# Peptides against a protein of PDB entry 5D63, part 25

Target 1, 292 residues: chain A of PDB entry 5D63
Amino acid sequence: SLRRGIYHIENAGVPSAIDLKDGSSSDGTPIVGWQFTPDTINWHQLWLAEPIPNVADTFTLCNLFSGTYMDLYNGSSEAGTAVNGWQGTAFTTNPHQLWTIKKSSDGTSYKIQNYGSKTFVDLVNGDSSDGAKIAGWTGTWDEGNPHQKWYFNRMSVSSAEAQAAIARNPHIHGTYRGYILDGEYLVLPNATFTQIWKDSGLPGSKWREQIYDCDDFAIAMKAAVGKWGADSWKANGFAIFCGVMLGVNKAGDAAHAYNFTLTKDHADIVFFEPQNGGYLNDIGYDSYMAFY

## One batch from the design tools (peptide; aimed at target 1 D213)

Design b2_p15_3 (made by RFdiffusion4)
Pose (drawn by RFdiffusion4):
Structure b2_p15_3 (pose): chain A 292 residues (1-292), chain P 15 residues (1-15)
Amino acid sequence: as target 1 above (292 residues)
Amino acid sequence: SAIVDKARAEYRAAL
């Protein structure tokens, strides 16, 4: 089963993503195929998949930017029916906004079926052009037609996954305790994590004994990332990944506060120095506390 | 917040 999370959904035949046109919140805004840039935030192309209780392999798909839902127009089973963004809720009983998502016959990509109509999300004619129509279409679960096959590229981690990445890190103090604050996190590319640091004003902040030292920088960065999350996205039910760690050196005589993020493959953590914007695999300290 | 206060207190104690 597809896990709850945030996904960039890519057509298996051509490198077009499912894109809510112009990120518009208007009811009826077309969902189309569009090109994308890897290792960036693709602002109109991120979808929060919320599992439906007791309805196997069925989800709502909420655009992260607009807060609106993937909706099969009037639930029609006619091939060519429009797939648009529409107002809704995470656990709606409206079948126009319910999607059964299972693996295709290639075992890697998925097919997306409307729960009400039993038709599939289809990149019409396999068109790779920006703005190509995506519609509901007749189809089967097992066929190889790439127009109806989609890679769900995971862009978020659960709290359990973030905890696992931290546990595998070699720079964790024996007294380490972590404090988990949310359940699902959008993992940022370093380019975006750095842009938030720059926009926070921290690059211009001076170190001052106690009144603006390492703990102040680290907490400020976490707060800046939290503000960015709420100000940038309309969808609810996730958080942005940015951790704070306290650590001690090998000699046991100096401590430091700093931030951390995750690698692209989501398996490992990488340390971030908020005083200078640097990313480090080894910051010189072993973490005895973290909150994220 | 309570977790921020705790982190500050622990960091100060580690110095």

Design b2_p15_3_s1 (made by RFdiffusion4, then SolubleMPNN; from b2_p15_3, 9 letters changed)
Fold by OpenDDE base, seed 3:
Structure b2_p15_3_s1 (fold): chain B 292 residues (1-292), chain A 15 residues (1-15)
Amino acid sequence: as target 1 above (292 residues)
Amino acid sequence: SSIEELFRKEYEALK
């Protein structure tokens, strides 16, 4: 079953993603097919899937940027019915905004069925052009029509997944204590993470004994990422991944505070030195404490 | 040595 998380939803037939046009929060904003750039933040094309309790395989889909929800216009079962962004809530009972999402017959892609109408989200004619119509359309779960098949590229991790990634890293001290602050985390590409670092002013900050040293740099980076998240996205119920660690070197004669994020595949962590913006697989310290 | 002492040693290394 599909897990709660943030997804980039890509058509199985053509290189097009489900896009909320202009990222607008207005009711009735068209959801359309649009090109995307891999390994980047596709701002209008990220969707938070929230599972509905006690309703199997059924979700709301909240646009991360606008905070509005995927909505089948009037819940109509007619082929060609518009799919739009519309105000809503994560656990709504409105069948216009409830989507049953299950694997397609190919076992890799998903189909997105409206709970009420039983029609499917369809990239009309498989049109790969920017602004192509996405609509509700008749279909069945076992059909192979690529217009109705979607890859769900997970862009976030749960706290449990992050915890697991940390646990298998070789640079974790035996006395390690981790503190989880949120439930779901958008994982940023390094380029975006670095840009936030640059915009924070940290590259120009000077190390000063105790008054502005390693812990200040690490906390400043986490604060910058938090602010970036708050300023960038209108949806709630997730955080931006940026961890803080305290560590001791192998010789046991030095300690350090630093940041970390997750690798592209979300399976491992990579260390980030906020004093110089470097990414390292080994920062020279074993962590005894982290919060994220 | 305490954690405080270890962080103090870091200060010396970053001079």
Scores: peptide ipSAE 0.129, ipTM 0.773, DockQ to the pose 0.087
OpenDDE base, seeds 1, 2, 4, 5: peptide ipSAE 0.044, 0.041, 0.079, 0.090; ipTM 0.759, 0.758, 0.765, 0.779

Design b2_p15_3_s2 (made by RFdiffusion4, then SolubleMPNN; from b2_p15_3, 9 letters changed)
Fold by OpenDDE base, seed 4:
Structure b2_p15_3_s2 (fold): chain B 292 residues (1-292), chain A 15 residues (1-15)
Amino acid sequence: as target 1 above (292 residues)
Amino acid sequence: SEIEKLFRETYRSLL
């Protein structure tokens, strides 16, 4: 089953992603096919999939940018029915906004079926052009038509997955205590993470003994990421991943505060030094405390 | 804890 999370949803046939046009929050905003840039934030193309309790394989899809939901216009079963952004809630009972998402016959891609109409999200004619129509269309689960097959590239991690990544890291002290602040985290590319760091003013901040030292830098970075998240996205129910760690060196005679994020594959953590913007696999400290 | 105390007493900046 598809896990709760944030997904970039890419057509299986052509290099096109499900895009909310202009990221607009207006009801009836077209959802269209659009090109994307791998390993970047594709702002209008991220969707929070929220599983509906007690309804197998069924989700709402909230556009991260607009905070609106994927909506089959009037719930119509007619082929070519518009799929739009529309106001909604994560656990709605509106069948226009309920999507059954299961693996296609190829075992790697998914099909997205409207719960009510039983039609499928279709990139009409497999059109790879920007702004190509996405519509509800007649189909079957076993059909191999790539117009209705979608890869769900997971862009987030659960708190449990983050915890597991931390636990796998060799630079964790035996006394480690982690504190989880949220449930689901959008994981940023390093380039975006670095840009937030730059925009925070930290590159120009002066280290000062005690009054503005490592802990201040680390907390300032986390605060900057938090604000960036709040300012960038209208959807709720997720956070932006940015951790803070306190660590002690191997000799036990020095300690440090620093940040960390997740690697591209979400399997490991990488340390981030907010004093210089560096990413390191080994920051020279073993973490005894983290919050994220 | 002792390690938290260590953090306060033995901080080192990387810069």
Scores: peptide ipSAE 0.037, ipTM 0.684, DockQ to the pose 0.136
OpenDDE base, seeds 1, 2, 3, 5: peptide ipSAE 0.036, 0.045, 0.035, 0.040; ipTM 0.688, 0.689, 0.702, 0.697; seeds 2, 5 fail the geometry check

Design b2_p15_3_s3 (made by RFdiffusion4, then SolubleMPNN; from b2_p15_3, 9 letters changed)
Fold by OpenDDE base, seed 5:
Structure b2_p15_3_s3 (fold): chain B 292 residues (1-292), chain A 15 residues (1-15)
Amino acid sequence: as target 1 above (292 residues)
Amino acid sequence: SSIEELFRKTYRSLL
């Protein structure tokens, strides 16, 4: 079954993603097909899938940017019915905003069925152009029509997945204690993470003994990411991944505070030095504490 | 001493 998380939803037939037009929070904003750029934040194309308790394989889909929900207009079962952004709540009972999401017959892509109408989210005519219509359309679970098949590219990790990634890293001290702050984390591409670092003013910050040293840099980065998240996204129920670590060197005579994020495949962590903006697989310290 | 004490008392590296 599909896990709770943030997804980039890409058509199986053409290089088009499910896009909330202009990221608008207005009721009735069209959801359309739009091109995307791999390894970037596709701002209007990220969807938080929230599973509905006791309703198998059924979710709301909240647009991260607008905070509005995927909505089948009037819940109509007519082919060609508009799919729009509309105000809602994560655990709504409104069938216009409830989507059953299960694997298609190919075992890789998903189909998105409206819970009420039983029609499917359809990229009309497989149109790859920006702004192409996405609509509810008649279909079946076993059909091979790529207009109704979608790849769910996971853009987030659970706290458990993050914990597992940390546990796999060889630069963890035997005394390690991790403190989980949230349940689900949007994982940023390094380019975005670096841009937040740049915009924070940290590149121009002066290291000063004790008063503004490694821990201050690391915490300032964490704070900058947190603020960026709050300022960038209207949806709730997730955080932006940015960890802080305290580490000790092999000799046991030096300590450091630094950041970390997850690799592109979410399987590993990479260390980030907030004093210079560098990404490292080995920062020269073994972490005895992290919070993220 | 605790590892936390080590962090406070040891050299804090900079880059």
Scores: peptide ipSAE 0.036, ipTM 0.710, DockQ to the pose 0.133
OpenDDE base, seeds 1, 2, 3, 4: peptide ipSAE 0.036, 0.036, 0.031, 0.035; ipTM 0.704, 0.712, 0.698, 0.714; seeds 1, 3 fail the geometry check

Design b2_p15_3_s4 (made by RFdiffusion4, then SolubleMPNN; from b2_p15_3, 9 letters changed)
Fold by OpenDDE base, seed 2:
Structure b2_p15_3_s4 (fold): chain B 292 residues (1-292), chain A 15 residues (1-15)
Amino acid sequence: as target 1 above (292 residues)
Amino acid sequence: SEIEKLFRELYNSAL
């Protein structure tokens, strides 16, 4: 079953993603097919899937950028009914905004069925052009029509997944204590993470003994990422992944504070030195404490 | 943890 998380939703037939046009928060904003750039933030194409309690395989889909929800216009079962962004809530009872999401017959893609109408989210005519219509359309779970099949590429990790990634890393001290601050984290590409670092002013910050040293740099980076998240996205219920670690060297006579993020596949962590913007698989310290 | 007690203050790595 689909887990709670942030997804980039890509058509199984053509290189088109589900896009909220212009990222607009206005009710009735068209949801359309649009091209995307792999391994980048596709700003209008990220969707938070929130599972509905006690309703099997059923979710709301919140656009991360606009904070609005995927909505089947008037809940109509007519083929060609518009799918739009519309104001809503994560746990709404409005069947126009409830989507049953299950694996298609191919076992890799998903189909997105409106809970009320039982029609499916359809890239009309498989049109790969930017702005192509996405609509509710008649269908079945077992048919192979790629217009109604979607890959859900997970762009976030749960706190448990982050915890597991940390636990697998060889540079964790035996005394390690981790503190989880949030439940779900958007994982940024390194390029975006670095840009936030640059924009924070940290590259121009002067190291000063005790008064502005490693912990200040690491915390400032965490704060910068948090602010970037708040300023960039209108949806709630997630954070931007950026960890802080305290570590001790192998000799046990020196400590350091640094950041970390997750690798592209979300399976591992990579260390980030906020004093120079470097990414390292080994920062020379074993973490005894982290918060993220 | 024991190490946290030992390193109540951080001794920065030189960068």
Scores: peptide ipSAE 0.097, ipTM 0.783, DockQ to the pose 0.143
OpenDDE base, seeds 1, 3, 4, 5: peptide ipSAE 0.077, 0.068, 0.076, 0.071; ipTM 0.788, 0.777, 0.777, 0.778

Design b2_p15_4 (made by RFdiffusion4)
Pose (drawn by RFdiffusion4):
Structure b2_p15_4 (pose): chain A 292 residues (1-292), chain P 15 residues (1-15)
Amino acid sequence: as target 1 above (292 residues)
Amino acid sequence: SALVDFTKATRQAFV
């Protein structure tokens, strides 16, 4: 089963993503194929998949930017029916916005079926051009047609996954305690994490004993990331990944406060120095506390 | 803020 999370959904035949045109929140805004840039935030192309209780392999798909849902127009089973963004709720009973998502016959990509119509999300004619029509279409679960096959590229981690990445890190103090604050996190590319640091004003902040020292920088960065999340996205039910750690050096005589993020593959953590914007695999301190 | 005070106190008490 596809896990709850945030996905960039890529056609298996051509490198086009499912894109809510112009990120518009208007009802009926077309969902189309569009090119994308890896290791960036693709602003119109991120989808929160919310599992439906007791309805196997079925989800709502909420565009992260607009807050609107993937909707098969009037639930029609006619091939070519429009797939658009539409207002809705995470746990709706409206079958126009319910999607059964299971692995295709290639075992890697998925097919997306409308719960009501039993038709599939289809990149019409396999068109790779920007703005290509995506429609509901007749199809089967097992066929190889790439027009109806999609890679769900996971862009978020659960709290359990973030905890696992931290636990595998070699720079964790024996007294370490972590404090988990949310359940699902959008993992940022370093390019975006850095842009938030720049935009927070922190690069210009001066170190001052106690009144604006390492703790202040670290907390400020976390707060800046939290503000960025709420100001940038309209969908609810996730948080942005940015941790704060306190750590102690090997000699046991100096402590430091700093931030952390995750690697691209989501398996490991990387430390971030908020006083200078640097990313480090070893910051010189073993973490005895973290909150994220 | 209370959080900043807490983290400073915790960091200082640890070493």

Design b2_p15_4_s1 (made by RFdiffusion4, then SolubleMPNN; from b2_p15_4, 11 letters changed)
Fold by OpenDDE base, seed 1:
Structure b2_p15_4_s1 (fold): chain B 292 residues (1-292), chain A 15 residues (1-15)
Amino acid sequence: as target 1 above (292 residues)
Amino acid sequence: SPLLEQLRRERLERV
């Protein structure tokens, strides 16, 4: 089954993603097909899928940017019914906002069925143009129509997945203790992570003995990412991934504080030096503590 | 190690 998480939802037939038009929070804002840029934040095209307890394969889909939910207009089963953003809650009972999401017949893509109407989210005519209509449309689970097939590109990790990635890293000290702060984390592209670092003022910050040294830099980066998240997204129930580590060098005579994020495939961590903005596979320290 | 524990109790520094 589809896991709770943040997804970029891409049509299986054409290079178009499910987009909330202009990222507007207004009720009735059209959800449309729109082009996207890989390995970037597609601001209006990220959706938090929240599984409904005790309802198999059924979710709400919250737009990260607007904080509104995917909504089938009036819950109508008529082909061509608009799919819009609408105010809601993660665990709503409103069938207009409940979506059964299961694998399509190809075993890779998903179909998105409205729980109430039993119609499917359809990129009308497979139109690849920006602003193309997305609507509820009649269909079946076994049909191969690419207009109703969607790839769910996972853009987030659970705390458990992050923990597993850390555990795989060779630069973890035997005394390591990790502290998980949140449940689900949007993983940023390095370019975005770096931009947050730049905007934080850290590139211009001067290292000063104890008064502003490695721990200050590392915590400042974490704080900057947290603030960026809060300022950028209206949805709740997730965090932005940015870890802090404390480590000791091989000689055991020096300690350092630094950041880390996840690799593109979410399988590994990469270290980030907040004092110079560098990404490293080996920062020269073995971590004995992290929080993220 | 005792040194590691000491380092944990002290403010870290970048070398």
Scores: peptide ipSAE 0.195, ipTM 0.707, DockQ to the pose 0.104
OpenDDE base, seeds 2, 3, 4, 5: peptide ipSAE 0.193, 0.153, 0.169, 0.171; ipTM 0.716, 0.716, 0.721, 0.726

Design b2_p15_4_s2 (made by RFdiffusion4, then SolubleMPNN; from b2_p15_4, 9 letters changed)
Fold by OpenDDE base, seed 1:
Structure b2_p15_4_s2 (fold): chain B 292 residues (1-292), chain A 15 residues (1-15)
Amino acid sequence: as target 1 above (292 residues)
Amino acid sequence: SAELERLRAERRARV
């Protein structure tokens, strides 16, 4: 079954993603097919899937940017019914905003069925153009029609997955204690992570003994990412991944504070030095404490 | 160790 998380949802037939037009929070904003750029933040094309308790395979889909929800207009079962962004809540009972999401017959893509109407989210005519209509359309779970098949590319990790990634890293001290701050984390591309770092002013910040040293840099980066998240996204119920670590060197005669993020495949962590913006597989310290 | 705890309290930047 589909896990709670943030997804980039791509059509199985053409290089088009489910896009909330202009990222608008207005009720009735069209959801459309739109091109995307791999390994970047596709701002209007990220969706938080929130599973509905006690309703099998059923979710709300919140647009990360607008904070509005995928909505089948009037819950109509008519083919061609508009799918729009609309105000809502994560655990709504409104069947216009409830979507049953299960694997298609090909075993890799998903189909998105409206809970009430039983119609499917359809890229009309498989149109690959920007702004192509996405609508509710008649279908079945076993059909091979790529207009109704979607790849769910997970762009986030759970706290448990992050914890597991840390546990796999060889640069963890035997005294390690980790503290989880949130439940689900959007994982940024390094380019975006670096841009936040640049915009924070940290590249020009002066190291000063104790008063503004490694811990201040690391915390400032964490704060910058947090603020970026709050300023960029209207949806709630997730955080932006940026960890802080405290570590000691192998000799046991030096300590450091630094950041870390996740690799592209979310399987491992990579260290980030906030004093120079570098990414490292080995920062020269073993972590005895982290919070993220 | 006591020294490790001291180092935790007196973290220095990596140059």
Scores: peptide ipSAE 0.129, ipTM 0.711, DockQ to the pose 0.128
OpenDDE base, seeds 2, 3, 4, 5: peptide ipSAE 0.127, 0.118, 0.131, 0.124; ipTM 0.713, 0.716, 0.714, 0.714; seeds 3, 4 fail the geometry check

Design b2_p15_4_s3 (made by RFdiffusion4, then SolubleMPNN; from b2_p15_4, 11 letters changed)
Fold by OpenDDE base, seed 5:
Parts: sequence; C-alpha cells; structure tokens
Structure b2_p15_4_s3 (fold): chain B 292 residues (1-292), chain A 15 residues (1-15)
Amino acid sequence: as target 1 above (292 residues)
Amino acid sequence: SSLLEQLRRERDSVV
C-alpha cells in the first residue's frame, strides 16, 4: 500500500503533474495538470498523503503549499466533476476528500478513486497543457486509461528511513547516538538547500573562536531550514530535512559540528559544511551524535 | 573520561 508521505504526482501518459492552481488556499481552487521541473521543489505540486486509519488504501491529500485538500466537488459521480482544493483536515470523514489510492493494472502507476463517488481522478483528455482540467471520471481499477494513472514520486522520508540512511553511512562513529525530532521529512534538492543557506546570511558570517564557531553555523543552518519550512508551507505534519552532526576525526584529536541532508534517491546522506556551503561524501569526521 | 568526552568538552578550542 501507499505509504504516508509527500508525493509529486505525475500523469502516466503525459509529462504533467497534479497542480493546485497558483497554490491558492481558497475553497474551490482548481486542481490542474501542469508541467514540472525535475530536481526542483515544484511548489504547488506536492501532496501529503495521510492514510485513514482502518480504511484500507484510503487517504486525504493535502497540498503542501496551500494546506488545503484535494476535494471532489459536491462528491458528484458525474464525469467531469471538478477536483479542487478545499479546506479540510487530515482525518476528515468527508467523502469528498477521501481518496482510495491503489496500484493500477500496470503495477507501477496508481489510480486515485474518490471514496464516495467511486470515480477516478482524471487528466481530462490527457491534456498536457498547463492548466488542463483534472476531474472525477468514471473508470475501473483494471482499466488501462493513462488519463487516470498517476506516478507517485516520493519526495519525503520517514524518520525511520532517515535513520536507516544514516546507519549505512561509513562515516558514523561506533558511539553514535541519533535523535529523531520529527516523523516525516521533505527532502530538498541541493539547489534549494543551498539557497536557504545563502538566504540565511551564513555565507557572510565569520567564524569566531567559541562565540560563533562550527556548532553555531550548523545550528543556524538547521534553524534557517526550519524557518524556511514554516514560512513556505501551509500544511502540517511534516518537517524539512536538515540534520546536525557532531563528529570526531580519525586521529581522534579534532571534533566538528556540521549539517547533513539526504541524497536524491533518499538512500544515503551527504554532509553539508555550513561554513562554506559545500557538500561532501566525506567531511573528514565520524559522527558520534546527530539530531534531525 | 573518554577521549570523545574530552573532545566534546573541548570542541570549541579544536574547531
């Protein structure tokens, strides 16, 4: 079954993603097909899938940017019924906002069925143009119509997945202790991570003995990412991934504080030096403590 | 105390 997480949802037939138009939080804002750029945030196209307890394969879909939910207008079963953003809650009982999401017959893509109407989220006519209508449409689970098939590209990791990525990194000390701060993390592309770093003022900050040294840089980066997350997204229930580590060098005569994030495939961590904005697979230290 | 514990305490002077 689909895991709780943040997804970029792309049509299986054309290079369009499910987009909340203008990222607007207004009730009734159209959800549309829109082009996307790989390895970017795609601001209006990220959806938090929250599984409904005890209802198999059923979710709410919260737009990360607007904080509103995917909503089938009036829950109508009529083909062509608008799918919009609408205010809601993660565990709503409103069937207009409940979506059963399961694998399509091709075993790779998913179909998104409204729980109440039993119609499917449909990119109308497979239109690849920006602003193309997305609507509820009649269908079946086994039908191969690409208008109703969607790839769910995971853009987040659970704390457990992050923990696993850390655990398999070769630069972890035997005394390592990790502290998990959140449950689900949006993983940023490096370009965005770097931009946050730049905007934080850290590139202009000067190292000063004890008063503003490695730990201050690392914590400032963490704080900057946290603030960026809070300021950028209206949805709740997730964090932005940015870790802090303390490490010791191989010789055991030096320690350092630094950041880390996850690689694009979420399988590994990459170290980030907040004093210079560099990404490294080996920062020269083995981590004995992290929080993220 | 362990070397690591010492390093933690003295990190500011080392880094």
Scores: peptide ipSAE 0.028, ipTM 0.666, DockQ to the pose 0.137
OpenDDE base, seeds 1, 2, 3, 4: peptide ipSAE 0.027, 0.030, 0.027, 0.025; ipTM 0.672, 0.662, 0.682, 0.672; seed 2 fails the geometry check

Design b2_p15_4_s4 (made by RFdiffusion4, then SolubleMPNN; from b2_p15_4, 10 letters changed)
Fold by OpenDDE base, seed 5:
Structure b2_p15_4_s4 (fold): chain B 292 residues (1-292), chain A 15 residues (1-15)
Amino acid sequence: as target 1 above (292 residues)
Amino acid sequence: SPELEALRAERRARV
């Protein structure tokens, strides 16, 4: 079954993603097919899937940018019914905004069925053009029509997954204690993470003994990421992944504070030095504490 | 560890 998380949803037939047009929060904003760039933040194309308790395989889909929800217009079962962004809530009972999401017959892609109408999210005519219509359309779960098949690329991790990634890292001290601050984390590409770092002013910040040293840099980076998240996304129920670690060197005679994020495959962590913006697999310290 | 926390004063300089 599909896990709660943030997804980039890509058509199985053409290189097009489910896009909320202009990222607009207005009710009735068209959801359309749009091109995307791998390994970047596709701003209008990220969807938080929230599972509905006690309703098998059924979710709301909240656009991360707009904070609005995927909505089948009037819940109509007519082929060609518009799919739009519309105000809503994560656990709504409105069947216009409830989507049953299960694997297609190919076992890799998903189909997205409106709970009420039983029609499927369809990239009309498989049009790969930017702005191509996405609509509710008649279909079946076993049909192979690529217009109605979607890859769900997970762009987030749960706190448990993050914890597991940390646990796999060899640079963890035997006394390690981790503190989880949130439940679900959007994982940023390094380019975006770096841009946040640049925009924070940290590259120009002066290291000063005790008064503005490693812990200040590391906390400032986390604060910058947090602010970036709050300023960038209207959806709730997730955070932006950026960890802080305290570590001790192997000799046990020096300590450091630094950041970390997750690798692209979300399986491992990579260390980030906020004093210079570098990414490292080995920062020279073993972590005895982290919060993220 | 209290000993480890004491090492905070011995942070490495900006690299």
Scores: peptide ipSAE 0.109, ipTM 0.713, DockQ to the pose 0.129
OpenDDE base, seeds 1, 2, 3, 4: peptide ipSAE 0.092, 0.095, 0.094, 0.086; ipTM 0.727, 0.727, 0.728, 0.724

Design b2_p15_5 (made by RFdiffusion4)
Pose (drawn by RFdiffusion4):
Structure b2_p15_5 (pose): chain A 292 residues (1-292), chain P 15 residues (1-15)
Amino acid sequence: as target 1 above (292 residues)
Amino acid sequence: SLADATRQLRNDFLS
């Protein structure tokens, strides 16, 4: 089963993503194929998949930017029916906004079926052009037609996954305790994490004993990332990944506060120095506490 | 504040 999370959904035949046109919140805004840039935030192309209780392999798909839902127009089973963004809720009983998502016959990509109509999300004619129509279409679960096959590229981690990445890190103090604050996190590319640091004003902040020292920088960065999340996205039910760690050096005589993020493959953590914007695999300290 | 609390944690840890 596809796990709850945030996905960039890429057509298996051509490198077009499912894109809510112009990120518009208007009811009926077309969902289309569009090109994308890897290792960036693709602002109109992120979808939060919320599992439906007791309805196997079925989800709502909420655009992260607009807060609106993937909706088969009037639930029609006619091939070519429009797939648009529409107002809705995470656990709706409206079948126009319910999607059964299971692996295709290639075992890697998925097919997306409307729960009500039993038709599939289809990149019409396999068109790779920006703005190509995506529609509901007749189809089968097992066929190889790439127009109806989609890679769900996971862009978020559960709290259990973040905890696992931290536990595998070699720079964790024996007294380490972690404090988990949310359940699902959008993992940022370093380019975006850095842009938030720049926009927070931290690059211009001076170190001052106690009144604006390492703890202040680290907490400020976490707060800046939290503000960014709420100000940038309309969908609810996730958080942005940015951790704070306290650590001690190998000699046991100096402590430091700093931030951390995740690698692209989501398996490992990387430390971030908020005083200078640097990313480090080894910051010179072993973490004895983290909150994220 | 939270920064003060975390600073106190660092101080206590080193003490």

